# Peptides against a protein of PDB entry 2AKA: the designs that were tried, part 3

Target 1, 299 residues: chain A of PDB entry 2AKA
Amino acid sequence: MEDLIPLVNRLQDAFSAIGQNADLDLPQIAVVGGQSAGKSSVLENFVGRDFLPRGSGIVTRRPLVLQLVNSTTEYAEFLHCKGKKFTDFEEVRLEIEAETDRVTGTNKGISPVPINLRVYSPHVLNLTLVDLPGMTKVPVGDQPPDIEFQIRDMLMQFVTKENCLILAVSPANSDLANSDALKIAKEVDPQGQRTIGVITKLDLMDEGTDARDVLENKLLPLRRGYIGVVNRSQKDIDGKKDITAALAAERKFFLSHPSYRHLADRMGTPYLQKVLNQQLTNHIRDTLPGLRNKLQSQL

## One batch from the design tools (peptide; made by RFdiffusion4, then SolubleMPNN)

Design b1_p8_4_s4 (from b1_p8_4 with S5Q)
Fold by OpenDDE base, seed 1:
Structure b1_p8_4_s4 (fold): chain B 299 residues (1-299), chain A 8 residues (1-8)
Amino acid sequence: as target 1 above (299 residues)
Amino acid sequence: SEALQILD
C-alpha cells in the first residue's frame, strides 16, 4: 500500500523527463489557494523544515512537485540536478529560487514548467503534492497585467484533470464565501468529490468568531471534509520559532479552544498528513488500472 | 513504454 505513492513518483519523474504529456492524468494532489493563504507553511510543516521561498506576493511561481518519502536519512534531491544531495534546507530554498529565476527571469513572472523536488525524511509520510502559484488579483512589480489569468490558467491545467485531487487552502480570517481556493474547486469539482479543504489561520480569527461550522462540514460540504491547521506567523518564522514547537502549539490550540476541542483529534498538521497519505494511496489504487489501460491503448 | 514497465 505504501509503495503506491513511490510508484507514481517514478511515473512523474519519467514523464517529466520527456515533457508534459497533455493526455496524462496521473493521480495527484494539487494545492491551491490565494496568496498568503498558508500553502507553503503547510508543506513546510510536513517536512519540519523551512525550505520554500517566502515573501510578499507571489512566492511560488512554478509548479512544485513535492515528493515526500519516509526514510531513515534526511536530504533533498532535485530532478534538474540529479545526484546532488541537499542536507541543508536553506540550500534547498536557494535552489528553488535560483531555478525559478532562471526560467522566469527577474520580472517575477510564472512558468508552467514544474520543479521536481524529492525530500527524504524520517519525519514524513509518503506523500506527493503539487504546489501551485497562489491566486492573485493585483500584479506587482514587473508582472504582466494579466498575471491573475495566467495563474488561473496554470491551475486549471491541473485541477481540471479527473484524477487530480484538490487541496483547497483557505484562511479562516477571511470570508470563506470569498475563498479563491474553494471557488476554483467548486468550478471544476461542483459535487465536492475531489476537494479536501484546509482551513488555516484559525488562531487569527476575531474574538467571538470561529470556523466550527466549516470544520464540521456543515457550511460548504465536501465529501472529503475539512481539516483545520495552525501555522507559524511570519513573526514566528522570522524569530526562528521551530516547527516542532509550532506543532505542539497547534495541538494545544485545538485542545483548549471551546469551539474546536471536540474536533481536536481530527485537526492539525499531523492528522492532515495522515489523511493525505491515506487518501492519495487509495486514490492511486483506484486510478492505476484505468491509467494502465489508457497507456496500453496508446501503444 | 517506460510507464508501462514501471506499472508492471
Scores: peptide ipSAE 0.160, ipTM 0.873, DockQ to the pose 0.703
Fold by OpenDDE base, seed 5:
Structure b1_p8_4_s4 (fold): chain B 299 residues (1-299), chain A 8 residues (1-8)
Amino acid sequence: as target 1 above (299 residues)
Amino acid sequence: SEALQILD
């Protein structure tokens, strides 16, 4: 028996090849959050590369099944173009954009058809995430007026599945009571059993305020808890600040902040990646027997 | 069928 996460990756690839789309109830982690909540930055920090589409408005417009695989080599592969190894992550970004446009057209619409991207790297733990479009209320460009509901419907196809864990990404510099991520998570997971909270933009909170109560799981309790992270600022991104340096700054932030110092060892991107790896592995172990039985019964 | 083979 191989590692559980790579095993599920093979299942994902197999089902994608036969066009199962979102009908799958595979053990997986769906990433949800409002636009500009910091989802892309979190994912890029895992890889240590800039490779996701950027811009204003809706950036992710198709589900992105991001399969991180620890390896001695570093390259990316798309399921839709097998055999092509990407070593330039800018080319990865361009391919995501091109493949998205191929299906959705030029109107900045959305599609529920996933893009499957596998990244081999010595800098990652085995981890698979499904990045979903950011929730929005206002259509932009040529988007249909009901784009908000289209996005919600797409997200619901994933997050309503029993075997789907939810990575709810919320910015700390906004009212968490109005967090799109936490709202949708609570709607489909009212007992907070499948939701992992990520709090971004902790460094952008107003002076004199902090998210300590949230991070300590005291305000909006989740069984799987909350993890705070600090992403690169837009200025840092534009200035091409190295992600490694940003991760060091993140560590320093938590260690030096009076409200978070005591939590520092359970915060930050590296810890988040480790926790997600462990939780996903355990979740797969728990769900695979049931999945196997279901598949057998459908023959 | 292939999925089951993967799980075996």
Scores: peptide ipSAE 0.159, ipTM 0.869, DockQ to the pose 0.648
Fold by OpenDDE base, seed 3:
Structure b1_p8_4_s4 (fold): chain B 299 residues (1-299), chain A 8 residues (1-8)
Amino acid sequence: as target 1 above (299 residues)
Amino acid sequence: SEALQILD
């Protein structure tokens, strides 16, 4: 039997043309968070490449179905341009931007039509994530005044689905009680059964403060718990700091911090990737029988 | 269905 995550990838590709109007509830992980919460950085750290659009304000403006596939080779493919293999990840970034602009125009609007990107790499575990636009309250550029609600409506199309797991990304250097990610997760998953918490920017917290209680699952308990990560700073990103070096610095951060040292083996980007791979695999195993039955009934 | 074939 084929691996479960690649199996669902094939299903995603097969139903891509149906869009959000489909009644099909595929097992998947939706990534949610406020603007600048660090969602894109987490995904790039999984791949070890800079390949996602960057900028001020809202950057992700279409859902990005990111399919990571462990392979001996390293390249990317888009569903909208089949047969083209990208080996330069800068070109991947440019293609995402171009494809986004093709649909949304230059007004920085959003579209619910997904971009499907598959990345083959020896440095990744099999993992599929849906990167969603960051929640914001302030329109930028030529965005409509109701852009906040447009984004929320788009997110709800994913996170309300019963088979959707939620990767809630929250920055530690802001009040967690006001986390947009955790708010929306609590709304659709009040018992915390489908939500995985990611805490970013732990290195940017005020001196004398820490997120230990959050990471120990004591403040806002989630069944699937919290994982802390340290992403590159914007300065490091602009300076093209190597992601491998950043991952080493992340490990050092947790090991050397008095509040997090005891949690270090259950923190960081590599651990997060492993946990997500395992949880997604198990989730697919649990949901596929029901999905198969549903598909059979629709014939 | 193609989807069912994938799941087999």
Scores: peptide ipSAE 0.148, ipTM 0.867, DockQ to the pose 0.688
Fold by OpenDDE base, seed 4:
Structure b1_p8_4_s4 (fold): chain B 299 residues (1-299), chain A 8 residues (1-8)
Amino acid sequence: as target 1 above (299 residues)
Amino acid sequence: SEALQILD
């Protein structure tokens, strides 16, 4: 039997080929968060490469099914261009942008049609995430005035499904009570059973404040808990700071911070990756029997 | 059908 995550990857690819209009609730992790919450940075940190579109406003405008596969080689493949192996991750970024524009046009509109990207790397654990457009309230460019609701509706197509885990990405330097990610998660997962909290920008919190209570799961409890991360600053990104170096800095941050030192071994991007791998694997194991039964009943 | 085959 194949590993469970790669197995579900094959299912995802198969369903994508026929249009995911089938009422199939695949076990998956949907990534949600407001604009600039740090979602893209988290994903890039997993891969160790810069490969996602960047910019102001809405950057992700189609769902991105990101399938990370541990491998001895490093390359990326898109489902929409089978057989082409990308080894330059800048080209990966360009392809995402091109494929997005092909469907949505240049008006910065959105589409619910996913892009399927598989990344083979020795630096990743098996992990599949669905990156979703960042929640926003203000239209930009030629976006329709109801873009906020279009995005919300798109997100709901994923996060309302029972087998969808929610990776809720919230910046610590904003009021977590007003977190778009946690709000939508609470709406569809009121008991906090399916939600994993990621707290970004811990390094950008005001002096004298910390997110200890949140990270200890005491403020807004989630069954699956919270994991804090420190992403590269915009300055670091612009300066092309190496992600490996950034991960070392992240570790140092948690170890040296009085409020987080005791949590350091359960914080940071590498730990998040491990947790997500484990949780997704277990989730797939738990849900596959039911999925099989549903599929059989639809024959 | 293909999905079921994958799950086998």
Scores: peptide ipSAE 0.153, ipTM 0.869, DockQ to the pose 0.713

Design b1_p8_5_s1 (from b1_p8_5, 4 letters changed)
Fold by OpenDDE base, seed 1:
Structure b1_p8_5_s1 (fold): chain B 299 residues (1-299), chain A 8 residues (1-8)
Amino acid sequence: as target 1 above (299 residues)
Amino acid sequence: KEEILSIL
């Protein structure tokens, strides 16, 4: 079982090298959500490092194929600079920014060409995610007027594929009925078969409100359910609060909250990581035979 | 495609 995710990683790397990533329905998890929904923070919490670009507006401007690999050592490698091992995750962030700017230019445009990043760590489970640009309705700065549609079209290249699972990231402090993530997921997965809901910002909900009905899968049912997480605040990030302490605070949040205490063992970043590892592994097992047959028929 | 099939 542990070898299936690394197998798909080799397939992803091979397809990236030939520029045909869009044509293969590889078993994968695409991460979707509005701007500032907390996608990057969820991914960084899996790694336990600050390594993704941050800022206002569209931060992720290319698909990021993030391949997490459990290892005794901690380092990162990019497919575009093979053989260079990054041990400073600030340098990883800078490389993502530089490689993004190299292709998109300085105008904060987007590109459908993925960045392939592999992170080896003792603190991760084997997990591959495709981080996608955050959905936006309003262009900012030098962004093209049609940026909303460009992002949408890019997301659709991934989420329309039958073997694509969708990690729909929605903030709890916004109306879930207006969730860009759940909206796009429902468009391409109307039966909720491929979608996993992540609810962020549960700690930022108005006093006297909770997301219990959402987390219990009663409001907008998904077959794969919902998992609540608590990310670091911007103040915590600026204050360099370590992710380990943030994960402990997340656990404490769920255990101490009257509405979530009974769900606490099925909430939080560590549980999400386990669920995604298991779901991806099972999904690969189920889809690879069909993919093999399809590829064989095309020779 | 042959290389990909060799991975599978």
Scores: peptide ipSAE 0.242, ipTM 0.875, DockQ to the pose 0.683
Fold by OpenDDE base, seed 5:
Structure b1_p8_5_s1 (fold): chain B 299 residues (1-299), chain A 8 residues (1-8)
Amino acid sequence: as target 1 above (299 residues)
Amino acid sequence: KEEILSIL
């Protein structure tokens, strides 16, 4: 069963190599959410490394096809620089930034052309995600005034595809009714069949409030449910708090919180990884026969 | 397309 994700990775690489980016309805998980919703932090927690661009505003400006592959060794490789193995994840971050700037220029614009990054690690489950630019309403710097619509149009190229699952990342410390992630998910998946909810920043909620009803799938029901996570704070990141300690703190948070203790075994980053691996594997199994038939009919 | 089909 674990071999289906690597199979789709080979398909993704082959399609990227022939320039057929947006036209194929490959089984995939697109990660969507507002700026600062915690998307990049969730992905870094899966890898156990800091490797994504950071900063204010739009940090992800191209789709990042992140292919996690369980391996005995730890290294990264980019499709655009085959044969180069990255063992320093800071160099991975710098390569993402450089490759982004090469295509978008210095104006902090966006491009729909994906970056394909594969990470081999003993600490990951097989999992492929497409990290998408964070939704924004306010242009910053030299961004075009229509940047909000450019981002939305880019996201729509992924999330409108029937074989695209949607990882909707929403912060708990903001009004979930106003969640950009849940709004776009509901627009393209009104029945909540393709959407997986991730609730971040549960540790930053006001005292006396909780997201229990959301996490129990009672407020905005999704067929695939919700998973709460606790990411490192910006202070923890700046303080170089290791991700292993952060994952232990996340587990402790759920176990110790009166509203979440009963859910603790179905919460947190490790559980999210497992669920995404299983859901993606099953989704690939269900969709590959149809994809094969479609491709055969085009030949 | 043939290469892609060979992967499937």
Scores: peptide ipSAE 0.248, ipTM 0.879, DockQ to the pose 0.685
Fold by OpenDDE base, seed 4:
Formats: sequence, C-alpha cells, structure tokens
Structure b1_p8_5_s1 (fold): chain B 299 residues (1-299), chain A 8 residues (1-8)
Amino acid sequence: as target 1 above (299 residues)
Amino acid sequence: KEEILSIL
C-alpha cells in the first residue's frame, strides 16, 4: 500500500515530461489558501527544513509538485535538473526562485507550468502535495491588474478535477467564514467530500476566542474534517528557530490549551502528515483503477 | 499514454 504514492510520483513525472499535466485527473492533493495563510510553513514543517521562497505578496508563482519520499538519506531533486542532488535546502530555495523567474520573468507573473521537486528524507512520510499560488486581490510590482483571476484560473485547473483532494489552509485569526481556501473549496466541492481543512495561527487568536467548533467539524462540516496546526511565527522564522523545537511547542500548545486539550492527539503537524499519507494512499487505491480504464480507452 | 500504462 505504501508503494502507491511512489507509483503516482512516476506518473506525475511522466506527465510533466509530456506537458500534459492538465489533461489527466491524477489522484493528488492541491494546497490552497490566501496569502499568508501558512501554506508554505506547513510544507516546510513536513520536511523539517526551510526551503520555500519567502517574502511579501505572491511567493509561490508556479505550482510546486512536492514529492516527499521516506528514505535513509536526506536530499532533494528537481525534475528539470535530473541527477543533481541538493543537500543544502537553501540551494533548493534558490533553485525554486531561479526556475520560477526563468519561466515567469522578473515581473512577478505566474505560470501554470509546475516545478517538480522530490525530497528524500528520514523525517517524512511518503506524501505528494501540489502547492499552489496564494489567493490575492492586490497586484504587486509589475503583476497584471487581473492577477487575482489568473491565480484563480490556475487553481481551478487543479481543484475542479474529481480526483483532486483539496488541502484548504485557513488562518484561525481571521474570519473563517471569509476564508479564501474554504470559499474556493466550497465552490468546487459543495458537499465537502474532497476537502481537508487545515487551521493555522491558532496561537494568534484573540484572548477568549477559540476555533474549537471548527476543529470539531461543527461550524463548516467537511467529510475529511479539520486539523489544527501551529506554525513558527515570522519572528521565529527570521530567527531561524529550529522546526523540531517548533513541533514540540505546537504539541505543548494543544496539550495546554483548555479548548484544544481533548483534541491534542488529532492535531498538529505530525498528525496532519499521517492523515495526509493515509488519505492520499486510500484515494490513489480508489481512483487508479478508473484512471487505468480511462487511459486504456483512449489508446 | 503507452508509457503511462506501463507504469500502471
């Protein structure tokens, strides 16, 4: 069963090589959320490394197919530079930025052409995610005035597909009823069958408020439920706070919080990784027979 | 498509 994710990784690589990424409904998880919702931080917490572009505005400007593979060794490989092993994750960040700029130019434009990044690590479960550009309403730099719609159109190419699961990342310190992630998920998955909710910034909620009802799946029900996480603060990131220490602090947060203590074993980044691995594996098992039949009928 | 089917 654990071999199903590597199988889909080979399919993703093959489709990327043919340029047909849009035409096949591969079982995958697309990560969606507004700017600063904490998407990149969630992904970095899975790897245990800082390796994603950072900054103000739209940071992710191309889809990033992030293939996490459990291994005895730690290194990264890009599909666009096969055979080059990256062991410095700062170089991984720089390569993502360079490869993004190579295609989009320096205008901070977007491109629907994915970057395929595989990370081998002893600290990861097998998991593939597609990180998508953050939803925004405000153009920055030389971005076109319609950048909001360009991003939405790009996201729709992924999230409208029936075999796409949606990891909807929403900050708890903002009105969840107005969450960009939950809005787009509700648009394409009105019954909440394909959506997994991630609630970030639980540590930044106003005193006397909590997201208990959301995390208990009582406010905006999703079949696949919600998982709360606590990411590093921007200060912690700038201070290069160790991710392992941050994960320990996250566990302590949930255990010590009166509203979340009873949920603590079903919260946090390590639990999210396990759930996503299991859900993706099961989803692949359920969808691959149909995909095979569809492909055979097209020969 | 044939290559993809060979992976499956």
Scores: peptide ipSAE 0.245, ipTM 0.877, DockQ to the pose 0.680
Fold by OpenDDE base, seed 3:
Structure b1_p8_5_s1 (fold): chain B 299 residues (1-299), chain A 8 residues (1-8)
Amino acid sequence: as target 1 above (299 residues)
Amino acid sequence: KEEILSIL
């Protein structure tokens, strides 16, 4: 059972070598959400390192296939530069930026061509995610006027696939009814069967407000439910606040908050990692027999 | 395709 995620990683690497025209719906989790919803921060909290591009506007501009692998050692490898082991996660960030710019140019455009990154760490569970560009409505800089639609079309290539699970990341300090993540999820998964809700920025809600009804799955029900997390603030990121300290503060937040205390054992980044590992493993088990049969029929 | 099938 523990080997199913590494098995799918080998399939993903093989399909990446063949290009986008593989009609195969691989079991995967696509991460969707508006700009600044906290998607990349959630992924960094899983690794415990700062390694993703940061900034204003569209930061993720290519799909990032992030393969987390539990290991006794800590290092990263890219599929596009096999054999190079990265132990400095700042160099990982720089490589993502350089490889993005090599394909998209300097105009902050997007490309549907994935970057494949594998991270080995003793601090991770086996987990594969596809980080997708943040949904936006307003072009910035030299972005094309249709950038919103380009991003949407790119996301749809992933989330329309039946074997794609959707990690819908929404900030709590914004109207959930207007969540870009939940809107796109509802469009392609109207019964909420493939969607896992993540609620970020719970610490930034106005005084006297809470997301209890959302987290209890009472407002917009998803079969797979919602998990609340507390990410580092931009100030904490810029100040290089330790992720381990941030995870301790997250736990304290849920335990001390009157509206969330009863949910605290089903909230936070460590619980989210565990749930995603289990959900992905089960999903692979359920879908692989069908994929094998489909491949055999095409030979 | 055969190589992919050998992974499964």
Scores: peptide ipSAE 0.241, ipTM 0.878, DockQ to the pose 0.688

Design b1_p8_5_s2 (from b1_p8_5, 3 letters changed)
Fold by OpenDDE base, seed 1:
Structure b1_p8_5_s2 (fold): chain B 299 residues (1-299), chain A 8 residues (1-8)
Amino acid sequence: as target 1 above (299 residues)
Amino acid sequence: KDEILSIL
């Protein structure tokens, strides 16, 4: 039986080639969160490589369809430059930046046109995510004054689709009631059926505070629950701290923390990756028959 | 169209 995630990847690539990606309710996971919520760090931790644009403000300025494929080899391929294999992930980062700037210009604007990136790696599970621009309220540099609304409208094109799962990324060191990710998720998924919560920055919480009630699904219940993760600090990123070492530190964090020790086997980046692979696979299985019937009637 | 139908 063909792997369901690679099947949907072929559909995504075919629809991207004809420019109709926005109109199709493909089974997918959209990644949403405020600026600096840790979205890019979560995605890089899945790959085990630094390959996403970094900086202050809006870093992701186009949707990134990130297709992770388990393979014996490690390389990346872009849909816009078929046949070029990238083995240096710094070159992957530079290509994302160049392809973003080619469409948006130098003014740090946004575009709804996706970048399709496939990463083959022995360190990944099959998983496709759509990384979306970080929600912001404050335009920076030459960004248009309505950039908040432009980002929101772009996110809504994905998250309003019934077959879209929502990976809502929220930092623990900020008030969860103010989470941009959970707000937008609640607007389009008021019953919490399509939303998976990710809580980042658990290591940056004030002393004597914890996110236990959130992680135990007691504060804002989601049917699919919450998974806590610990990303590398900016100092660790700048110091080129190895992601494998960071994942070991994440495991140690959960095991040693009094509030999280009992949850440690259901926390961390490796567990999140496994859950997302399973959730996406099951979601494709459930939605694909209906999608097939719809496409056959429309084509 | 034909390519999409061949995937399904």
Scores: peptide ipSAE 0.228, ipTM 0.883, DockQ to the pose 0.716; fails the geometry check
Fold by OpenDDE base, seed 4:
Structure b1_p8_5_s2 (fold): chain B 299 residues (1-299), chain A 8 residues (1-8)
Amino acid sequence: as target 1 above (299 residues)
Amino acid sequence: KDEILSIL
């Protein structure tokens, strides 16, 4: 059962090599959310490393197929530079930026062509995620005035696929009814069958407010539920606060918070990783027979 | 095609 994710990873790599990634309904998890919703921080917390581009505005400008593989060794490898092992995750960040700029140019444009990054680590569960550009309404720099629609169209290429699970990342310190992630998820998954809610910034909510009703799946019900997480603050990121220390602080947050204490064992980044591994594995098991039949008929 | 089918 644990080998199903690596099997789909090989399919993803093969399809990427032939340029057919957009047309195949592979069992996958697409990560969606507004700008600054905390998507990149969630992914970095899974790896335990700072390796994603950072900045203001649209930082992710190409889909990032992030393949996490449990291994005794820690290194990264890109599909576009096979055989090069990256052990410095700052070099991984620089390679993502360089490979993004190579395709999009310097104008902060977007491209639907994925970057395929595999991370081997003893600290990860087998998990594949597709990080997508953050939804925005405001063009920055030399971005085209229609950048909002270009991003939406790119996201729709992934999230409209029936075998695509949606990791909808929403900040708790914003009106969740207005969440870009939950809006796009509701558009393509109106019954909430494919969507997993992630609620970030629970530590940044106004005093006397909480997201308990959301996390208990009472406000905007999703079949797959919601998981709350606490990411590093921007100050903690700038100060290079260790992710392991941040995960301990996250656990302490949930255990100490009166509204979340009873949920604490079903919250936080380590629980989210386990849930996503299990859900992806089960989803692959359920979808792979149908996919095999489809591929045999189309190939 | 053959590579993909070999994975499945």
Scores: peptide ipSAE 0.227, ipTM 0.885, DockQ to the pose 0.732
Fold by OpenDDE base, seed 3:
Structure b1_p8_5_s2 (fold): chain B 299 residues (1-299), chain A 8 residues (1-8)
Amino acid sequence: as target 1 above (299 residues)
Amino acid sequence: KDEILSIL
């Protein structure tokens, strides 16, 4: 049996080429969370490269279909510029920014039209994620006053689909009862069947506080549970701190923390990547027969 | 159509 994730990648590329953005219920993982929740940092930690747009405000302004493919070589390819291999990940960042601005203009608006990016690397597992714009309540710069609703409507096009898994990214240093990611997930997945919780910023919690009850799935139970991660700080990103060194520090954090030590083997970015690969593979296996029947009837 | 069906 061919690798199920590469099979779905070929379907995603084919549907993107015909302009059918949101109508097909493909088995996929949508990444949701508030602005600055750490979504894009989690994706970069999987690749081990700095390649996503950075800044204040809404940074991701189009859906990014990120297709990670295990390979002996390291390079990136965009669907919109076929045949161009990117080996400099800074050029990948610049291409995302340029292609975003080409469609949205300079007003920091959003577009529902995906960017399809494939990254080949020896350091990744096969995994496809859809990075979505961060939820925000306050327009910045020349953003339209209804930008909150535009983002919400865009997210709903993905997360309402029955075959969409939800990677809900929430920062631990904020009230989880107020998590934008968990709120939208609860709205469209009230039984917590499609949602995987990611808790970021565990290293930034106030002294004497911890997220143990959340990570143990006791506070807001999800069938697929929660995984804690520690991302680089903005200072570490600006200082170009090595991602491999940051992943070693993440492991040390969980092992040394009294509240998390017993969970350490089920925490961190490498474990998250493994879980997502397994969850997506199993989900494709379960959904593909039904998808084949739908496609044969509609095409 | 035929290309998509050939993937499945």
Scores: peptide ipSAE 0.232, ipTM 0.885, DockQ to the pose 0.739
Fold by OpenDDE base, seed 5:
Structure b1_p8_5_s2 (fold): chain B 299 residues (1-299), chain A 8 residues (1-8)
Amino acid sequence: as target 1 above (299 residues)
Amino acid sequence: KDEILSIL
């Protein structure tokens, strides 16, 4: 079953190489959420490395096709620089920044042209995600005044596709009724069939409040449910807190919290990674026959 | 084309 994700990865790479990226309804998971919702932190927690661009405002400015591949070795490869193996994940971050700036320029603009990054690691399950720019309402720096709409239009190119699953990342310390991720997901998936909810920042909720009803799928029901996670704080990131230690703290958080203790085995980053691997694998199995027939008729 | 079809 795990071989289906690598199969789709080869299709993604082949289509990227021929410039046909925009028109393909490949089975994939698009990651959506507002700025600072914790999207990048979730992805880094899967890898166990700091490798994504950091900063204020719009950090992700191109789609990042992140292909995680379970392997005995740990290294990264970019499709745009084939044959170069990255073992330093800081160099991976710098390459993402450089390749982003090469296409978008220095104006902090966006581009719909994906970056394709493959990470081989013994610490990952096979999983492919498309990290998308964070939704924003306010242009910063030299960004065009319509940057909000440019981001929305870019996201819509992915999330409107029938074979696209949506990983909707929402912070618990903000009004979930106002979640940019859940809003866009509801717009394109009104029945909640393609959406997986991720609730971040559960550790930053006010005392006497919790997200139990959301996590129990009672408030805004999704067919694929919700998974709560606890990411490193900005202080922990700046202090170079080990991700393994952060994952242990996340487990402890759920086990010790009165509102979440009963859910603890269905929460946290390791469980999310497992669920996404299983859901993507099953989704590929279900969609691949139809995709094969379509591609054979169009090529 | 042939490469894509070989993957399918």
Scores: peptide ipSAE 0.237, ipTM 0.887, DockQ to the pose 0.722

